# Peptides against a protein of PDB entry 6RGO, part 146

Target 1, 392 residues: chain A of PDB entry 6RGO
Amino acid sequence: MALKLLGFNQDATCFSVISSNKGVTIYNCDPFGKCFELEKSTSNDEELDFLVEMLFSTSLIAVVDKTIGASKRKKLKIVNTKRKATICELTFPHEIMDVIMNRKIICVVLKSDQIFVYDISCMKLLRTIDVRGEKLKSTSKFRNSEAVGDIGVRVSLSTDNNSILCYSSYSKSDKENAPLNDIVVFDALKCIQINVLPAVHQSNIVCIACSPDGMLMATASEKGTIIRVFKTIDTENDEPILVNEFRRGSRPSRISEMKFNHDNTLLACVGESDTIHIFALPVTTTEADANEDDTLQQSSHSLSSSINGLQYISKGLANRFGKIIVSKIPTQSQQRHVAYIKIPENAKYRIGFPKDTTNTIHICGEDGNYLVYSIPRNEVGPCTLVKSNTFD

## One batch from the design tools (peptide; made by RFdiffusion4, then SolubleMPNN)

Design b2_p11_4_s2 (from b2_p11_4, 4 letters changed)
Fold by OpenDDE base, seed 3:
Structure b2_p11_4_s2 (fold): chain B 392 residues (1-392), chain A 11 residues (1-11)
Amino acid sequence: as target 1 above (392 residues)
Amino acid sequence: MKEIQEAMEEK
């Protein structure tokens, strides 16, 4: 059967698929089995397309019917899966491109490059972010809406209650074809812009992940060769906001999804390549005050190795061109994966991290495989398959 | 909405 993967929920307890014959099915991961089915509303042999976002292990889902010819592409349905009932329906001026949520916020991304931010508890609109309107303030030329293929505003939302929203924005370059290579960090609850990361890639950003706590974000461009990890908030300490650069590979390959694990120790990526890559993040040891005053008088043998004065070229001139946040990290500091999973070529996979096991990853494929892997802790190598199930 | 709050209960 032709399966289309929608993905995992935030805690990887469930995943959603489109079956050509049945419509949308939600599977529970443990115990493995069907937990919800949304029947196909049309008898037509049209290729089914849906957005389905599930709120953790709850009965709350957001559904958009994106099927071609459907007038429903502008409609968001909030559904109770336990009751099999629509709670409410919202209609937007443009096609819905993406929907993300947590326990506080739902964000709806439109083809117009608008982000609608709602309080989920009451479906009250908190903010409309107009990413094009920000561009139009910087660039006098209207982007003809028709000419842009798969390149739109990308979003990610923290799964916690802080509700940190990261989205791609247009560079302020006066170029007619300004890339979507800036990142905006936004407090979705307070409706305040926290930060702007200019030119985080040379080309359009096609994938964003936010950490569960909203403290980190990962970005990938159309090239998908380099993944960058940033702090979302400028720390008062002159610490670089770019915390890591990871090399996925040398060959260009689109990254479709990235996820942090629940403790921010791992970042996984999946896409068009035969390999899921897992990267280790530096543990930000919060130096808890180990004020243990252990005065071990180790004798000061002063090896005065005179490392010659590399003249500090004064920081003064860098202020006029927007902070090149991406200092060229020397190619030598690009970290590789610590773990990997081989997947079939041409099979689309989705990834999720379960909450209870930080070294476990869930994956599911359009090949009908649901797989659980253990991630090696102390060695670089393949992940170990722990559990497998099949679905139709 | 009361119905949203009910749907947000964990199963």
Scores: peptide ipSAE 0.593, ipTM 0.964, DockQ to the pose 0.800
Fold by OpenDDE base, seed 1:
Structure b2_p11_4_s2 (fold): chain B 392 residues (1-392), chain A 11 residues (1-11)
Amino acid sequence: as target 1 above (392 residues)
Amino acid sequence: MKEIQEAMEEK
């Protein structure tokens, strides 16, 4: 049967899948098993397509049926899974491309490059962000809507109550085909723009992750070779702070998902490659604990030839994009701990970090595998499989 | 909505 993965919830306690014969199924991770099923509304042999966003371990889900007819693709359902009942329905002028939520906010991304921000408690519209309208103000040129293909606005929301929204926006260029390579940081509660990071990549941004606390964001372009981590709110001399630059690989490969762990010590990425990468983030020691001179001995264990692309190129970026003051990440050659998981080639996976165990990662595949891995702490290497389950 | 608040309770 064809499975399609929708993803994990915010705390990786559940994941959702589309089964061609059943519809949407939500699995609990521990104890492993089905916790909810949404039946297929149609007897047709049409390929099922859904958006499902679950609010943590709650009974609240947002559902969009993308399978049949242009009207359903514009309809958001808020469902109580315990009652098996629709609470409310919202209809949008355009197709829904993405839905994200936390305990305060729902954001709905449309094919029109609009973001609708709602107070979740009452489904009141707080803001409509028009990313195209912002571009038009900057460039005075209409985009033909047809030429954008699979490239749309990308969003990520902090899982905390601060509700920091990061979204991709169009660069200020006189070119009609300006890339979606700016990031806007938005306070979704106050409905104010708090930061803008210009031209964070050369091409369109295709993946964004916000940290749980909203203090960090990770970005990847269509090339998926470089991941950049920025501060969301803080600036240095009114310029964006680049905290990290990671190289996923030398070969272009699309990143489909990135996640921070709950303490901002790890960033995981997954996509079209046979490898999930886990990067260590430097602990931003608040100035107090500067004293532990932990001389991490350079154990020059030759990472096998496939990982040879993980060179930290700190030096080269300063000149060509406007002065992103790359605060000189001190070239402390701290070999940042990197872990990895090998996955089947061409298998689509999703990733999640559980809240209670910062050194574990949950993954699930369209191959029907749910896997729990332990992440090594002090050594660069493979993650260890701790638990496995299968689903259909 | 009361129904949203009820659905937002953890299981």
Scores: peptide ipSAE 0.595, ipTM 0.964, DockQ to the pose 0.796
Fold by OpenDDE base, seed 5:
Structure b2_p11_4_s2 (fold): chain B 392 residues (1-392), chain A 11 residues (1-11)
Amino acid sequence: as target 1 above (392 residues)
Amino acid sequence: MKEIQEAMEEK
């Protein structure tokens, strides 16, 4: 049967899939097994498409029936899986493209490049974010969304209660074709913009991951060759802080998903390539004041290696083009993966990090494999398969 | 809503 992966929940305790004949199935990871099924409402042989957003191991899910020909692509259902009952339905003016949630907030992304932010506890609308609305003051032409294929607003939400929302926005350039290459950082609870990261890539952003605590954000463009990690809230001299720049590869390949682990020590990415890449993040050791005065006189061998070649690129021309975040990270300091997983070519995979084991990654494939890997700590190499299950 | 709060209980 054709399987379509919907993804893991926030803590990788569950994942959801579409089965061609059954509808939506949710699997528990440990113990492995089916925990919920949403039956197909229609007997038609139409290719099923759904959005399903889970809330951890709770009975709360958000569901959108995206099946072609279904008048339901504008309807969000909030469902209690334990009661098998719809709690409420919301109808939107446009097709729903994405849904993301935590214990406080639901964000609904529309094909109109609008983000609707709701208080989950009462389904009250807190904010509508018009990502195009800043441009519409300059250019009245709604480009028909038909020609801009698979490029829309991307979102990521912190899994904590701080509810830091990161979304892609259009560059403020007067060009009708300005890319979705800015990032806005938004407090979804207070409904305030916290930060703006201008031109984080040269092309459209196609993947965003927020850290669980909302303090870090990873971004990838349609090229998928470079992943950038920024601080979300903190700035240095009113400029965005680039923490890491990772090289996935030299060849262009779309990244479909990125995830941080629960302690912000690892970043994983998956997409159209045969390889899941795992990158190590620098642990900011908070210098605990270990004032232990241990006077070990280790001899100062002065290796005076002559760092010659700081070519002063002249300051002059920077004034007119909005400050492109020129990667201050030299191309030579682009970090590679520390670990990897090989996956079948053309298989779509999703990734999740379990909360309890920071060196473990969960993956699932449209090939019907659910796999648990151990990540090596002290060496660069392949991950080790620990557990495997199959689903249909 | 009471029904949302009940659905937000872990299984």
Scores: peptide ipSAE 0.565, ipTM 0.956, DockQ to the pose 0.810
Fold by OpenDDE base, seed 2:
Structure b2_p11_4_s2 (fold): chain B 392 residues (1-392), chain A 11 residues (1-11)
Amino acid sequence: as target 1 above (392 residues)
Amino acid sequence: MKEIQEAMEEK
């Protein structure tokens, strides 16, 4: 394909694309147009691969040239797009698998299952997290199998200044092939582990999303049939709080990306299926300031689908496979999407939620489409296309 | 670094 998607920035004001002929292009969403280009450093007909993480609408980007044969797969470049200048370069002991950032923190995920946490303001290393560290009594098998499928440490970071980092970790089970099915919640600023959610799925976690405020997280396994939403920090009786369980589908399909909207009312997911799914999250009405008298009868017809079915994860079903978080949510009470977008089956799409419009979603495809959809509020149905642009 | 702080300014 001539295009490869890198994704949206945190506020969906920009998205990044790899063009086989040009290198990296960054598009502005509104007004739509090219705002930055990074030219290909090599004249070779090699398939370009890059990581590009943009910090909101700023001039700060993190870039990794992952192109095969490139000696640069271990180098992170911090670039000022306005100056068209590299600010600094960091070299890592292993290949960079992922880069995520907010206004405080940059996290670098390595092929070694290490997470390097930096203070972005000075590029000071705050922490190295070794996700394998507790099990590495046995020195030996780096799985040198080239067919280490896309099973690695997954990360997500809150977009706020609290800098809540969620990452997948190996289950404590003595099995040689322990799945990456635990989640660790980490305060990236204080460098403190806040919470551990054990065995949130039966198989490896392949997708994680943290809410913008860091209070919620969504997880999906290799099966991609069920999405679970948890509280990140809050626990009840020292057990994880499952907020929601969503059914994407009955057929296995990989989820590549999930995102919350800015007010935590929606969760979107995209992947290998022909459908972007959008789920509604229950608005936690904080009962706080019911005191002020202002009689605006906004008849919020809260769709009181009384989800009577939040049955707590009782300790009792210690089935032989460890404390799997078995949702007591009956399969009948698994919520489906409230909205959807149909996409071409063979086109990879990325998703973003704009800050200013909680019921709007931005999507872009390797087919060269940038699309803005309105999400229906009061009914289950398709999203409405509001704006479309093309890119090359 | 001063250069990072400058790049972190909104456009």
Scores: peptide ipSAE 0.586, ipTM 0.963, DockQ to the pose 0.804

Design b2_p11_4_s3 (from b2_p11_4, 4 letters changed)
Fold by OpenDDE base, seed 1:
Order: structure tokens, then sequence, then C-alpha cells
Structure b2_p11_4_s3 (fold): chain B 392 residues (1-392), chain A 11 residues (1-11)
């Protein structure tokens, strides 16, 4: 059967799949089993396409049917899985490209490069962000909407109640073909722009991950060779703070998903490559825990991760022609993965981090495998398979 | 909406 993966929920307690014969199925991870099914509304052999976002371990899901007709692709359904009932429906002027939510906010991304921000508790519209309109304010030239290939606005939302929204925006360049290589950081509750990170990659951003607490974000371009991690809110001298630069590989390969673990110590990435990569983040000791002098002789096998110091993205010298040359982020010592998982070639996988076990990762594949891996703590190497289940 | 608040309970 053709399976299509939708992904894990925020805490990796459930994952969603599309089965060609059944429609949408949600699986519980532990105990492993089906917890919800959304039946196919049509008997046609049409390829099923859905967006499904689940709110943690709740009975609330957001559903978009992308299978049949331009009208359904514009309709968001909020469904109670326990009641098998639609709570409400919203219709948008354009096709829905993405839906993301937490306990406070739901964001709907349209093909028009608009982001609709709602208070989830009442489905009241808080803000419409027009990413094209922001570009048009910076560049007097109308882009013909037709040249928007598979490159749209990307979003990520913090899973906490602070509701930090990171989204890709168009660079301020007067070029008709300005890439989606800026990041905007937005407080989705207050509806305020907090930060703007200009030209974080040379090409379009295709993947963004926000940390659970909203303090970090990871970005990858369409090249997928370099992952950059930034602070979201904090700035130094009004400049964005680059925390890490990771090398996924030397060959271009699209990254489809990135996730932080719940304590911001790990970043995982998956995509078109045969390898899930897991990177270690430096623990930012907040100054508060300096007092417990517990002389655990951590045998510092210094993983001399040469913390090559925080390289400031220096404000590019305003050359005589008003072009902010964003200084090329100096090639920091590009860190490699600390752990990896090998996956079948051409198999699409999704990733999730469980809340209770910071050194465990959940993965699921379009091959029908749900796998739980242990991440090594002290050694660079493969993850260890702990549990496996199959689904159809 | 009361129905949303009910659906937002953990299962």
Amino acid sequence: as target 1 above (392 residues)
Amino acid sequence: MEEIQEAMKEV
C-alpha cells in the first residue's frame, strides 16, 4: 500500500500517516497502536493528500483535505478525534500549504505567502502576516505570482506557551528574484515582530525548526549541506547571534524536517539522504546553577568541540552603493553529527523527540516502520535500535 | 469555544 507520512505530534507520543485505502490514520507510540482513523470521503482511486496537525496527546486535530478540488484545499477543519466530529471549519482565499499549532496559537500558511495567526481557544484571527506585502514595501516591483515553484514560506512555532513563530521572508534586494533567505521572529501572542535575521543562507530556506522554548532556531537552505542555529530573541550589538553551524554533508540533499529535543541539547535532521543526523548543541549554562559544587569528576573526555567563539554576523560594510553586503558568515569550524541513523534509500522518514527521554528519538518511515532509537551520550556513532513496530 | 477547550484535554 502507498503510505505517506504526515509526521509526529509535538511530544512524539503520536504520528500521522495517509494510507491509500483507509485515509488518515493516527498511531499512538506507546502502547503502539491505532488511536484514530479518518475515513476516505471518496471511492475514487485518487492519490490521497492531507495536512494533519495534532495538538500533543489531545483529541484536537487540524485537517486539510488536499485530495479533491481546489475548494477543499482552502478549508481547514478543526476535529475532535474522540467525538469524531468537526468543531469548526475555516475557508481561506488560497490553498493551505502548512498548519502549525501549540496550546495557544494555530498558524495557517497559504500559497499566497500569507500567514494567518489564530487564538486556538476561540479561533479568533489575531494577525494576517503578508510576507509578499512586506517584500513589496521593500521592493517596488510586483512579482508575478506564477514563478512560485515548490519554494514557499516556511514556518516553525515554539511548542511552549510563549508561541515564538519563525518564518522565512524575502530579502530586501531590489532583484525581482530575491530569495526567501531572511528569517523573521514573531511573538504570535502579542503579534509583534521581535527580530529579523537577514540572508541566513545564500539560497531559499526550505526547512526551519524552532526550539520548544522558542529561544533557538535551526535553518537549512535548498542545498541542505549546512544547518545554522541562531538565537531567536537575543541580539548582540543589534546583530543576530549564530550559536552553531553544522555540516550535514558535502552533497546537496533536501532536508525535509528538523527537530530540537525538549532540553535544547540535540538537533536532528532528516530528508532525501540515507541518514538521519543528530547534532549536539552546547549547553548554555544559565548562570543560576553555578552553586552546586558537586565534584563529579566528569572524566572530561573533552569532546573538544572547539567552541570556536561566537562569530558575530558583523553588519556588512555599507558599500558606496547602499548594498548591505551581509558579510559571509565566516566559515566557523563546521561541526559534524554526534550520532546518526541509517535509513533505506528513497524512504521518506519523519522524526520526533519524546518529552520524558532526552536521549531517545522516534522515527517513522513510508516503508511502514516505527522505530525507537537510543542516542549515544559519550561517543560519536550510530544510534542503537531499542524498539520496532510496523504499520499499514 | 467550549468544544475546543474540551478537545484540548489530554487523552
Scores: peptide ipSAE 0.523, ipTM 0.953, DockQ to the pose 0.802
Fold by OpenDDE base, seed 2:
Structure b2_p11_4_s3 (fold): chain B 392 residues (1-392), chain A 11 residues (1-11)
Amino acid sequence: as target 1 above (392 residues)
Amino acid sequence: MEEIQEAMKEV
């Protein structure tokens, strides 16, 4: 059967798939099994397309029927899976491109580059963000977005209640073809812009991940060779703080998804390549107050040895290409993955980090595999397969 | 909406 992956929920307790024959199925990860099915509303042999976002392990899902020819591509359904009932429907002026949520906020991204921010508890509209309108003081040319179906506003939302929204924005360059290479950090609850990270890549941003706590974000461009990790809120001298720069590879390859683990110690990425890459983030040892107590010298040989290189903000060579304001970490200090998973090149995979096990990753493939891997802690190498299940 | 608050309970 043709499967299309919708992805994991926020804590990787469930994942959603589209089956051409059945419609949408939600699987529970542990114990593994079907927990919800949404039948296709049409008998047509049309290729089913859906957006489905599940709110953690709740009965709340957001559903968009994106099937070609369907008049429903502008409708968001909020569904109670336990009742098998639609709670409410919202209709938008444009096609829905993405939906993201946490326990406080639901964000709806439109093909018009608008983000609608709702209080999920009452479905009250809090804000409409017009990502184009911030630029539109100059040139009214709606690029006929027919041909550029792949370059749109990207969003990520913290899974916590702080509801930090990161979204890609158009650079302030007077060029008609300004890339989506700025990041805006937005408090979705207060509806306040917190930060702007200008020109974080040279090309359009195609993937963003916010950390669960909203303190970090990862970004990747169309090249997918470099992943950058920034602080979201904190700035140094009004400049963005680049925490990490990771090298996924030397060859261009699209990154489709990135995720942080629950404690911000790992960042995973997946895409068109045969490899899921997992990167280690430096644990900021908060200096916990050294209250005196007992001597258990567990020699945590912290992998601390390689971090010393980050201090040289070399002011130097602002060469002629538009100021990537973010000082590039020298290529020598670009970290590689600490772990990897090999996947079939022709199968799309999605990733999730479970909340309870920081060194475990869940993956699922359009090949019908749900796999649980253990991530090595003390060595660079392959992840170990711990559990496997199949779905149809 | 009361129905949303009910659906937001963990299952």
Scores: peptide ipSAE 0.516, ipTM 0.952, DockQ to the pose 0.807
Fold by OpenDDE base, seed 5:
Structure b2_p11_4_s3 (fold): chain B 392 residues (1-392), chain A 11 residues (1-11)
Amino acid sequence: as target 1 above (392 residues)
Amino acid sequence: MEEIQEAMKEV
C-alpha cells in the first residue's frame, strides 16, 4: 500500500500518515498504536492527499482534503478527534498549501502567497499577510505553476505561546522573477513585524524551522548544501545575527524538513538524501553567577603554537542594493554534522524531537517504519537505534 | 468557542 507521511506533532508524541485505502491515520508514539482514523469519504481510486496539522497531544486537528478533483482544497476543517466531529469549517479564495499551529495561533498559507493568521480560541482573523504586496499584484500573472509547483511561501511558527512566525518573502527586486530569499519575523499575536533578514540565500528558500522558543531560525535554499541559523529578534548594529552556518553536503539535495530540539542544542535535517544530519548548536550558557571560588590550580602546560593570524580584511563593497548578508563565517569554518542516520534513498522520512529526552530523535518513513534513535553526546558518529515499530 | 477550548485539552 502507498503510505504518505504528514509528519510529527510539535513534541513528537504523535505522527500522521495517509494510507491509500483508509485515509488519514494518527499514531501515538508511546505506547505505540493508532489513536485516530479519518475514513475516506469517497469510493473512488483517486490518490488521497491531505494536510493534517496536530496540536500536541490534544484532540484538536486541522484538516484539508487536497485530493485531486475534490472541491475541498480551499476548505480548512477544525476537528475534534475524541468526538469525531467537525467544530468549524473555513473557506479560502485559493488552494491551501500549508497549515501550522500552536496553542494560540493557526496560520493558513494559500497558493496566492497569502498567510491568514487566526486566534485559534475563537477562529477570529487577526491578520492577512500578502507576501507579494500591492506592487507585484499588477504584474504577477499567477506563475502557471503546473511545472514549478514547488516554489511557494514557506512558514514556521514557534511552539511556545509567544507565537513567533517566520516566513519567506520576495526580495525587493522589481523583476517578475524575484527569488523568495528574504525572511520576515512576525509576532503573530500582536500582528507586528519584528525583523527582516534580507537575501539569506542566493536562491529561493524551500525550508524554514523556528526554534520552540522562537529565538532561533534555520533556513535552507533549493541547493540544500548550506543551512544558516539566525537569531529571530536580536540584531547587532541593525544587522541580522548569523549564529551558525552548517554544511549538509557538497552535492545539491532538497531539504524537506528541519527541526530544533526542545532546548535549542540540536538541529536535524531530512530530505531527498540517504542521510538525516544532526548539527550541534552552541549552548548559550547564561552566565549564572557561579561565584564558587574553587581554586583548583591545574597547571596545564602552555603549548604556544604561534598560528600566524592573517587578518583578511574583507573589503565590504556596500553595493547600493539591500545589504546582502555576506556570510562573515569563512567557508573553512562551516560546521559539519555531529551525528547522522542512514535512511533508504527512495523513502521519504519525517523527523521529530520529543520534549523530555533532548538526545533522542523520532523518525518515520513512507516505508512504514517508526524508529527512535539515541544521539551520541561525546563523539561524531551514527545514531543508535533504540526502538522500532511498523505501521500500515 | 467552547468546543475549541474542549478540543484543546490534552488527552
Scores: peptide ipSAE 0.505, ipTM 0.949, DockQ to the pose 0.810
Fold by OpenDDE base, seed 3:
Structure b2_p11_4_s3 (fold): chain B 392 residues (1-392), chain A 11 residues (1-11)
Amino acid sequence: as target 1 above (392 residues)
Amino acid sequence: MEEIQEAMKEV
């Protein structure tokens, strides 16, 4: 049977799939089994397409039927899975491209490059973000919307209550073909823009992940060779906003999903490649004041090596070109994965991190495999398979 | 909406 993966919920306790014969099925991860099914509304041999976003281990799902007709593709249904009932339906002016949520916020991304931000508790609209309108203030020419293929606004939302929204925006370049290579960081609760990261890649951003706490974000371009990790908030310290640059590979390959684990120690990525890559993040040790006054008098040996004066190129001219925050991290400082999982070629996989086990990753494939892997802590190598289940 | 708050309970 043809399966299409929708993905894991925020805590990887459930995952959603489209079965060609049944419609949408939600599986529980532990104990493994079906917990919800949304039956196919039509007997037509049309390829089923849905967006389904589940709120953690709750009975709340957001559903968009993308299969049939332009009207359904503009409708968001909020459904109680336990009651099998629609709570409410919202209709948008344009096709829904993505839906993300946490316990506070639901964001709806439209084909118009608009993001609608709602308070989930009452479905009140808090903000409409017009990513094109921000561009039009800088560039007078309407791009004819028809020719922009699979490149749209990408979003990620923190899974915590802080509700930090990261989204891709158009570069302020006067070029008709400005890429979606800026990142905006937005407080979705306060409806305030926190930060703007210009030109984080040379090409369009196709994948964004926000950390659970909203303090970090990861970005990948269409090339998918480099993943960049940024702080979402400028710290008062002159610390670089770019905290890491990871090399996934030398060959271009689209990244479809990235996720942080719950303690921000790991970043996983999956896509069109035969390999899920897992990267270690530097633990920001908050220097707890270890005032241990350990007076070890180690001797003064005067290695006077005269490292010659690289001239201070004057600070003055950097102000006019928007800070290229991408300091050219020397290619030598690009970290590789610490762990990996091999997956079948041409099988689409989705990833999730459970809360209770920071060194465990859940994966599911369109091949009907649900797999739990242990991530090695102290060595670079393959992940170990711990549990496997199959679904249809 | 009371129905949303009910659906937001963990199962």
Scores: peptide ipSAE 0.520, ipTM 0.954, DockQ to the pose 0.808

